Peptides against a protein of PDB entry 3JWR. Designs and how they scored, part 48

Target 1, 323 residues: chain A of PDB entry 3JWR
Amino acid sequence: TRELQSLAAAVVPSAQTLKITDFSFSDFELSDLETALCTIRMFTDLNLVQNFQMKHEVLCRWILSVKKNYRKNVAYHNWRHAFNTAQCMFAALKAGKIQNKLTDLEILALLIAALSHDLDHRGVNNSYIQRSEHPLAQLYCHSIMEHHHFDQCLMILNSPGNQILSGLSIEEYKTTLKIIKQAILATDLALYIKRRGEFFELIRKNQFNLEDPHQKELFLAMLMTACDLSAITKPWPIQQRIAELVATEFFDQGDRERKELNIEPTDLMNREKKNKIPSMQVGFIDAICLQLYEALTHVSEDCFPLLDGCRKNRQKWQALAEQ
Target 2, 298 residues: chain A of PDB entry 3JWR as posed
Amino acid sequence: TRELQSLAAAVVPSAQTLKITDFSFSDFELSDLETALCTIRMFTDLNLVQNFQMKHEVLCRWILSVKKNYRKNVAYHNWRHAFNTAQCMFAALKAGKIQNKLTDLEILALLIAALSHDLDHRGVNNSYIQRSEHPLAQLYCHSIMEHHHFDQCLMILNSPGNQILSGLSIEEYKTTLKIIKQAILATDLALYIKRRGEFFELIRKNQFNLEDPHQKELFLAMLMTACDLSAITKPWPIQQRIAELVATEFWEQGDQVGFIDFVCTQLYEALTHVSEDCFPLLDGCRKNRQKWQALAEQ

## One batch from the design tools (peptide)

Design b1_p17_2_s1 (made by RFdiffusion4, then SolubleMPNN; from b1_p17_2, 9 letters changed)
Fold by OpenDDE base, seed 1:
Structure b1_p17_2_s1 (fold): chain B 323 residues (1-323), chain A 17 residues (1-17)
Amino acid sequence: as target 1 above (323 residues)
Amino acid sequence: SYHEAEKLLEEFLNSYF
């Protein structure tokens, strides 16, 4: 395609030029082409292209395929969300110095997972899928959409001309897919809630050890969630704009719940409850976000900008809630 | 369990989001 030709022939700017190492990064001003260029740079600077012998054209095609399999009519869970999740992962690996704590296969898996974790998202949550009796709800009992996202990821990875993992041994391939699956599934916030207590306790007791395979897996899950939620850490103007996108998508679901399921939506998804957004954001930060970024900062102090951003945004939301 | 976590998530989403 013309798009592939343009991407494959383009000069890829440095990570410094693209500012993709910054935790404060914003994609709002970037074209789709520029987001793809940023993605190439992430793979390159993480040594994934070299270490796994990726062909440039194959990588370009894969990126465009991933982007194509996000829906354009979804307000938040689209390519830009996936891209921002991957950018946060890249920043955590580089600026946050997590790269030195992980294997190349783990890094490869995390980056692929971050880009892929919401593939074909429909702008509705698992609860909606269950209540609507969607066919996917018959296939999976838990983490319905996350299983679907992984299936889409696997489909793309196995598609002709998209096989960015073809340079791996069979064992490396299996290991990578296992980690990708675990990482995508970890973006189910229910699984985060289920598992976070173990992680926080290990940190609190100073018993956290990445050499332990179970603890490594747990950490990768927490890191994925931290990147997935990273909008909450962004500079306030960026945070506000993203929160509006999230609210738009949730309100769209709520409208569908009323119309299609004949149920009253929760306050979060109720368009008429827009005035509660600030207080809800404070609650979300307190219940879900703060402890995660605190724990991540204990693993690597260089991740502090995420925690600091989260704290600052909590204060901003609290101030709005008091008005 | 997963179901307990899902319920907590729903409660949270209902309360905070």
Scores: peptide ipSAE 0.287, ipTM 0.883, DockQ to the pose 0.790; fails the geometry check
Fold by OpenDDE base, seed 2:
Structure b1_p17_2_s1 (fold): chain B 323 residues (1-323), chain A 17 residues (1-17)
Amino acid sequence: as target 1 above (323 residues)
Amino acid sequence: SYHEAEKLLEEFLNSYF
């Protein structure tokens, strides 16, 4: 395609020029081409291209295939969300210095997972999929959408001309796919709620050890969630705009719940309760986000900007909630 | 269990959202 030719021939700017090491990064001003260039830079600067002998054209095609398999009619869970998740992962690995704590296969898996974790997202949550009796709800009992996202990820990775993992041994390939699957499934917030207590307790007791395979898996799951939720850490103007996208998608689901399921939506998905957004954001930060970024900062102090951003946005939302 | 976590998530989303 013309798009592939343009991407493959383009000079990829430095990470510094693209500002992709910044936790404060925004994609709002970037074209689709620039987001793809950023993605190439992430793979390159993490040494993934060299270490796993990726062909440039194959990587370019894979990136474009991933982007193409996000829906354009979904307000939040689209390519830009996946791209921002991957950028936060990159920043956490580089600026947050987590790269030194992980293997190359883990880093490879996390970056692929971050980009792929919401593939073919339909703008509705697992609850809606279950209640609507969608065919996917018959295939999977738990984490329905996350299983679907992984299936889409696997399909793309195995598609002709998209095989960015062809340089891996059979064992490396198996390991990478296992980690990708675990990382994508970890983005189910229900699983996060289920597992986070173990992580926080290990941190609190100063017993956290990345040399333990179980704790490593747990950490990768928490890191994926931290990147997936990273919009909450962004500078206020960025946070506010992303919150509007999230609200739009949730309200769209709520409208569908009324129309298709004949149910009253929850406050989060109820367009008529838009005035509750600030208080809901405070609650979300307190219940889900703060402890995660605190724990992550304990693992690597250089991740503090994520925690600081989350705290600052809590204050901003609280001020709005008090009006 | 997963079901308990899902319920907690729903309750949270319903309570805060």
Scores: peptide ipSAE 0.255, ipTM 0.871, DockQ to the pose 0.840; fails the geometry check
Fold by OpenDDE base, seed 5:
Structure b1_p17_2_s1 (fold): chain B 323 residues (1-323), chain A 17 residues (1-17)
Amino acid sequence: as target 1 above (323 residues)
Amino acid sequence: SYHEAEKLLEEFLNSYF
């Protein structure tokens, strides 16, 4: 395609020029082509292209395929969300110095997972999928959408001309897919709530050890969640704008819940209760976000900008809630 | 359990989101 030709022929700017190492990064000013160029730079600077012998054209095609399989009519859970999740992963690996703690296969899996974790998202949560009796709810009992996202990821990876993993051995391929699956499933916040206590306790007791395979898996899950939620850490103008996109999508779900399911939506998804957004954001930060970024900062102090951003945004939301 | 976590998430989302 013309798009592929343009991407494959383009000069890829440096990570410094693209600012993709910054935790404060925003994609708002970037074109779709520029987001694809940023993605190429992430793979290159993490040495994934060289180490796994990726063909440039195949990588370009894969990126465009991933982007194409996000819906344009979804307010928040679209390509830009996935791209920002991957950028936060890249920043955590580079600026946060987590790269030094992981294997190349783990890094490869995390980057693919971050870009793929919400593929074909429909702008509704697992609860809606379950209550609407969608066919996907018959296939999976738990983490319904996350299983679907992984299935989409696998479909793309196996599509002709998109096989970025073709340079891997069979064992490396199996390992990579296992980690991708675990990482995508970990973005289910229910699983985060279930597992986070173990992680926080290991940190509190100073018993956390990445050489332990179980603890490694747990850490990768927590890191994925930290990147997925990273909008809450962004500079206030960026955070506020993203919060509006999230609210738009949630309100769209709430409207559908009223119309299609004949139920009253929860306050979070109720357009009539938009005045509660600031207090809800404070509650979200306190209940879900703060401890995670504190723990991540304990693993790597260079991740502090995420924690600092989260704290600053809590203050901003609290000030709005008090009006 | 997963169901307990899902319920907690739902309660949280209902209360805070």
Scores: peptide ipSAE 0.251, ipTM 0.869, DockQ to the pose 0.816; fails the geometry check
Fold by OpenDDE base, seed 4:
Structure b1_p17_2_s1 (fold): chain B 323 residues (1-323), chain A 17 residues (1-17)
Amino acid sequence: as target 1 above (323 residues)
Amino acid sequence: SYHEAEKLLEEFLNSYF
């Protein structure tokens, strides 16, 4: 396609020029082409292109395929969300120095997972999918959408001309897919809630050890969640704009719940409860986000900007809640 | 269990969102 030709022929700017190592990064001013160029730079600077012998055209095609398989009519869970998740992963790996703690296969898997973790998202949560009796709810009992996202990821990876993993051995390929699946599934917040206590306790007791395979898996899951939720850490103007996108999508779901399911939506998804957004954001930060970024910062102190951003945004939301 | 975590998530979403 013309798009592929344009991307493949384009000069890829440096990570410094693209500012993709910054935790404060924003994609708002970037074109779709520029987001693809950023993605190429992430793969290159993480040494994934060289170490796994990725062909440039194949990588370009894969990126465009991933982007294409996000829906444009979804307010938040679209390509830009996936791209921002991947950028946060890149920043955590580079600026946060987590790269030094992981294998190349783990890094490869995490980057692919971050970009792929919400593929074909429909703008509704798992609860809606279950209650609507969607066909996907018959295939999976829990983490319905996350299983679907992984299925889409696998489909793309196996599509002709998109096989960015073709340079891997059979064993490396299997390992990578396992980690990708685990990482995508980890973005189910229910699984995060289920597992986070173990992670926090290991950190609290100073018993956390990445050389332990179970703890490594746990860390990768927590890191994925930290990147998935990273909008909450962004500079306030960026945070506000993203929060509006999230609210829009949630309200759209609430409207559908009323219309299609005859259900009164929760306050989070109730358009009539818009005035509760600031207090809800404070609650979300306290219940879900703060402890995660605190723990991540304990694993790598260079991830502090994520925690600092989260704390600053909590203050801003609290101030609005008091008005 | 996953079900317990899902319930906690739902309760949270209902309370804070």
Scores: peptide ipSAE 0.279, ipTM 0.883, DockQ to the pose 0.837; fails the geometry check

Design b1_p17_2_s2 (made by RFdiffusion4, then SolubleMPNN; from b1_p17_2, 9 letters changed)
Fold by OpenDDE base, seed 2:
Structure b1_p17_2_s2 (fold): chain B 323 residues (1-323), chain A 17 residues (1-17)
Amino acid sequence: as target 1 above (323 residues)
Amino acid sequence: SYEEAKELLEKFLDSYF
């Protein structure tokens, strides 16, 4: 395609020029081409291209394939969300110094997982999929959409001309796919709620050890969630705009719940309760986000900007909730 | 269990969202 030719021929700017190492990064001003260029830079600067002998054209095609398999009619869970998740992962690895704690295969898997974790998202949550009796709900009992996202990821990775993992040994390939699957599944917030207590307790007791394979897996899951939720850490103007996208998607689901399922939506998805968004955001930060970024900062102090951003946005949302 | 975590998440989402 012309898009592939343009991307493959383009000079890829430095990470510094693209500002993709910044936790405060925003994609709002970036074209689709620039997001793809950023993605190439992430793979390059993490040494993934060199270490796993990726062909430039194959990487370009893979990136475009991933982007193409996000829906454009979904307000939040689209390519830009996946891209921002991957950018946060990149920033956490580089600026947050997490890179030094992980293997190259883990880094490879995390970056692929971040970009792929919401593939073919339909703008509705697992509850809606289940209640609507969607065919996917017959395939998977739990984490329905996350299983689907992984299936889509695997499909793309195995598609002709998209095989960015062709340079891996069979064992490396198996390991990478295992980590990708675990990382994508970890983005189910129900699994986060289930597992986070173990992580926080290990941190609290100063018993956290990345040399333990179980704890490593746990950490990768927590890191994926931290990147997936990273919009909450962004500078206030960015946070506000993303919150509006999230609200739009949730309200769209709520509207569909009324029309298709004949049910009253929850407050989060109820367009008529828009005035509760600030208080809901405070609650979300307190219940889900703060402890995670605190724990992550304990693992690597250089991740503090994520925690600081989350705290600042809590204050902003609280101020709005008091109005 | 997963179901318990799901219920907690749903309750949270219902309470805050």
Scores: peptide ipSAE 0.298, ipTM 0.879, DockQ to the pose 0.830; fails the geometry check
Fold by OpenDDE base, seed 5:
Structure b1_p17_2_s2 (fold): chain B 323 residues (1-323), chain A 17 residues (1-17)
Amino acid sequence: as target 1 above (323 residues)
Amino acid sequence: SYEEAKELLEKFLDSYF
């Protein structure tokens, strides 16, 4: 395609020029082509292209395939969300110095997972999928959408001309897919709530050890969640804009719940209760976000900008909630 | 359990989201 030819022939700017190492990064001003170029830079600067012998054209095709398999009519859970999740992962690995704590296979898996974690998202949550009796709800009992996202990820990875993992050994391939699956499934917030207590307790007791395979798996899950939720850490103007996109998507779901399911939506998804957004954001930060970024900062102090951003945005939302 | 976590999440989302 012309798009592939253009991408494959383009000069890829440096990470410094693209600002993709910054925790304060915004994609709002970037074209689709520029987001793809940023993605190439992430793979290159993490040494994934060299270490796993990726062909440039295959990587370009894969990126475009991933982007194409996000829906354009979804307000928040689209390519830009996946791209921003991957950028936060890249920043955490580089600027946050987490790269030094992980293997190349783990890094490869995390980057693929971040880009793929919401593939074919429909703008509705697992609860809606279950209540609507969608066919996917019959295939999977838990983490319905996350299983679907992984299935889409696997389909793309196995598609002709998109096989970025073809340079891996059989064992490396199996390991990578296992980690990708675990990482995508970890983005189910229910699983985060289930598992976070173990992580926080290990940190509190100073018993956290990344050399332990179980603790490594736990950390990768927490890191994925931290990147997935990273919009809450962004500078206030960016955070506010993203919160509007999230609210739009949630309200669209709420509208569908009324029309299609005859259900009164929750406050979060109720367009009529938009005035509660600031207080809800404070509650979300306190209940879900703060402890995670505190724990992540404990693992790597260079991740502090995420925690600091989260704290600052809590203050901003609290001020709005008091009006 | 997963179901307990899901319920907690739902309650949270209902209360805060």
Scores: peptide ipSAE 0.313, ipTM 0.884, DockQ to the pose 0.820; fails the geometry check
Fold by OpenDDE base, seed 1:
Structure b1_p17_2_s2 (fold): chain B 323 residues (1-323), chain A 17 residues (1-17)
Amino acid sequence: as target 1 above (323 residues)
Amino acid sequence: SYEEAKELLEKFLDSYF
């Protein structure tokens, strides 16, 4: 395609020029082409292109395929969300100094997972899928959408001309896919809630050890969640704008719940309760976000900007809630 | 369990998110 030709021929700017190592990064000003260029840079600077012998054209095609399989009519869970998740992962690996704590296969898997974790998202949550008796709800009992996202990821990875993993051995390929699956599934917040206690306890007791395979897996899951939720850490103007996108999508679901399911939406998804957003954001930060970024900072102190951003945004939301 | 975690999440979402 013309798009592929343009991307493949383009000069890829440095990570410094693109500012993709910054935790404060914003994609709002970037074109789709620029987001793809940023993605190429992430693969390159993480040594994934060289270490796994990726062909440039194949990588470009894969990126465009991933982007294409996000819906444009979804307010938040679109390509830009996936891209921002991947950018946060990149920043955590580089600026956050986590890269040296992980294997190349783990890094490869995490980056692919971050970009792929919401593929074909429909702007509705697992609860809606279940309540609407969608066919996907018959295929999967738990983490319905996350299983679907992984299936989409696997489909793309195996599509002709998109096989960025073709340079891997069979064993490396299997390992990578396993980690990708685990990482995508970890973005189900229910699984986060289920598992976070173990992680926090290990940190609290100073017993956390990345050399332990189970603890490594746990850490990768927590890191994925930290990147997925990273909008909450952004500078206030960025955070506020993203929160509006999230609210828009949730309100759209709530409207559909009324019309299609004949149910009253929750406050979070109720358009009529927009005034509750600030207090809800404070609650979300306290219940879900703060402890995660605190724990991540204990693993790597260089991740502190995420925690600091989260704390600052809590104060901003609290101030709005008091108005 | 997953179901317990899901319930906690749903309750939270109902209350906050």
Scores: peptide ipSAE 0.303, ipTM 0.881, DockQ to the pose 0.774; fails the geometry check
Fold by OpenDDE base, seed 3:
Formats: sequence, structure tokens, C-alpha cells
Structure b1_p17_2_s2 (fold): chain B 323 residues (1-323), chain A 17 residues (1-17)
Amino acid sequence: as target 1 above (323 residues)
Amino acid sequence: SYEEAKELLEKFLDSYF
């Protein structure tokens, strides 16, 4: 395609030029081409292209395929969300110095997972999928959409001309897919809630050890969640704009719940309760986000900007909630 | 369990989202 030709021929700017090592990064000003260039840079600077012998054209095609398999009519869970999740992962690995704690296969898996974790997202949560009796709800009992996202990821990885993992041994391939699946599934917040207590306790007791395979898996899951939710850590103007996108998508779901399912939506998804967004954001930060970024910062102090951003945004949302 | 966690999440979403 013309898009592929353009991307493959383009000079890829440095990570510094693209600012993709910054936790404060924003994609708002970037074209789709630029987001693809950023993604190439992430793979390159993490040594994934070299270590796994990726062909440039194949990587370009894969990136474009991933981007294409996000829906355009979804306000938040689109390519830009996936891209920002991957960018946060990249920043956490580089600026947050987590790269040195992980294997190349784990890094490869995490980056692929971050980009792929919401593939073909429909702008509705698992509860809606289940309640609507969607065919996917017949295939999977739990983490319905996350299983679908992984299936989409696998489909793309196995598609002609998109096989960025062709340089891996069979064992490396299996390991990578396992980690990708685990990482994508980990983005189900229900699983996060289920598992986070173990992670926090290990950190609290100073018993956390990445050399333990179980703890490694747990950490990768927590890291995925931290990147997936990283919008909450962004500078306030960026946070506000992203929150509007999230609200738009949630309200769209609420509208569909009324129309299609004949149910009253929850406050978060109720367009009529827009005034509660600030207080809900405070609650979200307190219940879900803060302890995660605190724990992540204990693993690597260089991840502090995520925690700091989260705290600052909590203050901002609290101030709005008090008005 | 997953179901318990899901319920907690749903309650949270109901309250905050």
C-alpha cells in the first residue's frame, strides 16, 4: 500500500526528537504516520529489531496492521490509546530503567502486548458484552474482550507479511506468545483487583524478587496495568482531554445500555451525571491507581513521575469536585 | 475469585464510572 511504502521509506527520528522517553508524552499533535514512526523507534531502541532479526518492511506492515485493527468510531479505546500504552511502556523501560530488569523476550512481549491489548475494541466493557449476550460471551467466561484482543493479536502476528516473530526459535515464540497473552489478559481490571494485593504485599514486606517466575509474571501484569492506566498520570491539560475521551466512550455505552438493553447505566456511563466526573476520578485514583504507582516506584524509583502525575491529577480532580 | 473481583470492579464502576 501507499501507506506502507511511505512508512517504510521514511527516516525514523530519534527517541529524543520524538520525546517518546518522556512520561509526559502526548500524541495529540502527532499524525498517524508519526505514531507509526514512534513505534518503529520503540522497537529499534529496545534492540528488538536487531535481537530478533525483524525485517523493516515486516515491522512496518505489522504496525500498520495493528493500527488498522483498531476501530475509528471508538472514542478512547482506539489506536491512540494502544499507542500511548506502548509509549508509557517504552518510557517505563527506558526512563524508568525497568529494561535492565527484564529479558529481551519479556520486553518484546510487553511492547507487542501494549500495542495489541485492545485490538478491535468496540467501545463497551466486558459487562456490556456479557449482558448483550454477544457471541464472544459464549466463547469466554472471564476477561471476554481481553481474550478477543489476544486472538486478534495472534491473527495479525500470523498474517502474511506481518510475522515480526519469524526470527524466533519455536521455544522463544511459545514463550513470547505466553507472555503476550498473560499481559493482555492482565489489562482486565478485574484481574488487576484480584492480583494486586499479592504484589503490594510483596513490596511492603520487601520480599519482591523478579528472579522468581511467579513474581515476574505478577510484575509484568502490574506493569501492563500501570501503562494502560497511564493517562491518569499525564500533565493536567492532557489528563483532562483524555478524560473527556473516556467519558465520551462511557456515555456512548450508557446510551446503548438504555437503548439496546433497556437498563439504567451506572453513574460513570450516565451522560446525565457528567457533573460527578471529578469525584469519580478521585475515587478511581484512590481505589485503583495510587497504590499501583507507589508500588511501581518502589520497584524502580525512576518511575516516580507516574506517581507524581497521578497525585497531581488527584489534587486537580479533587479541587473540581469541591466546586 | 475472579467473580468476586469482577463484582468489586462493577461496584466501583457503578460508584465512580
Scores: peptide ipSAE 0.305, ipTM 0.880, DockQ to the pose 0.819; fails the geometry check

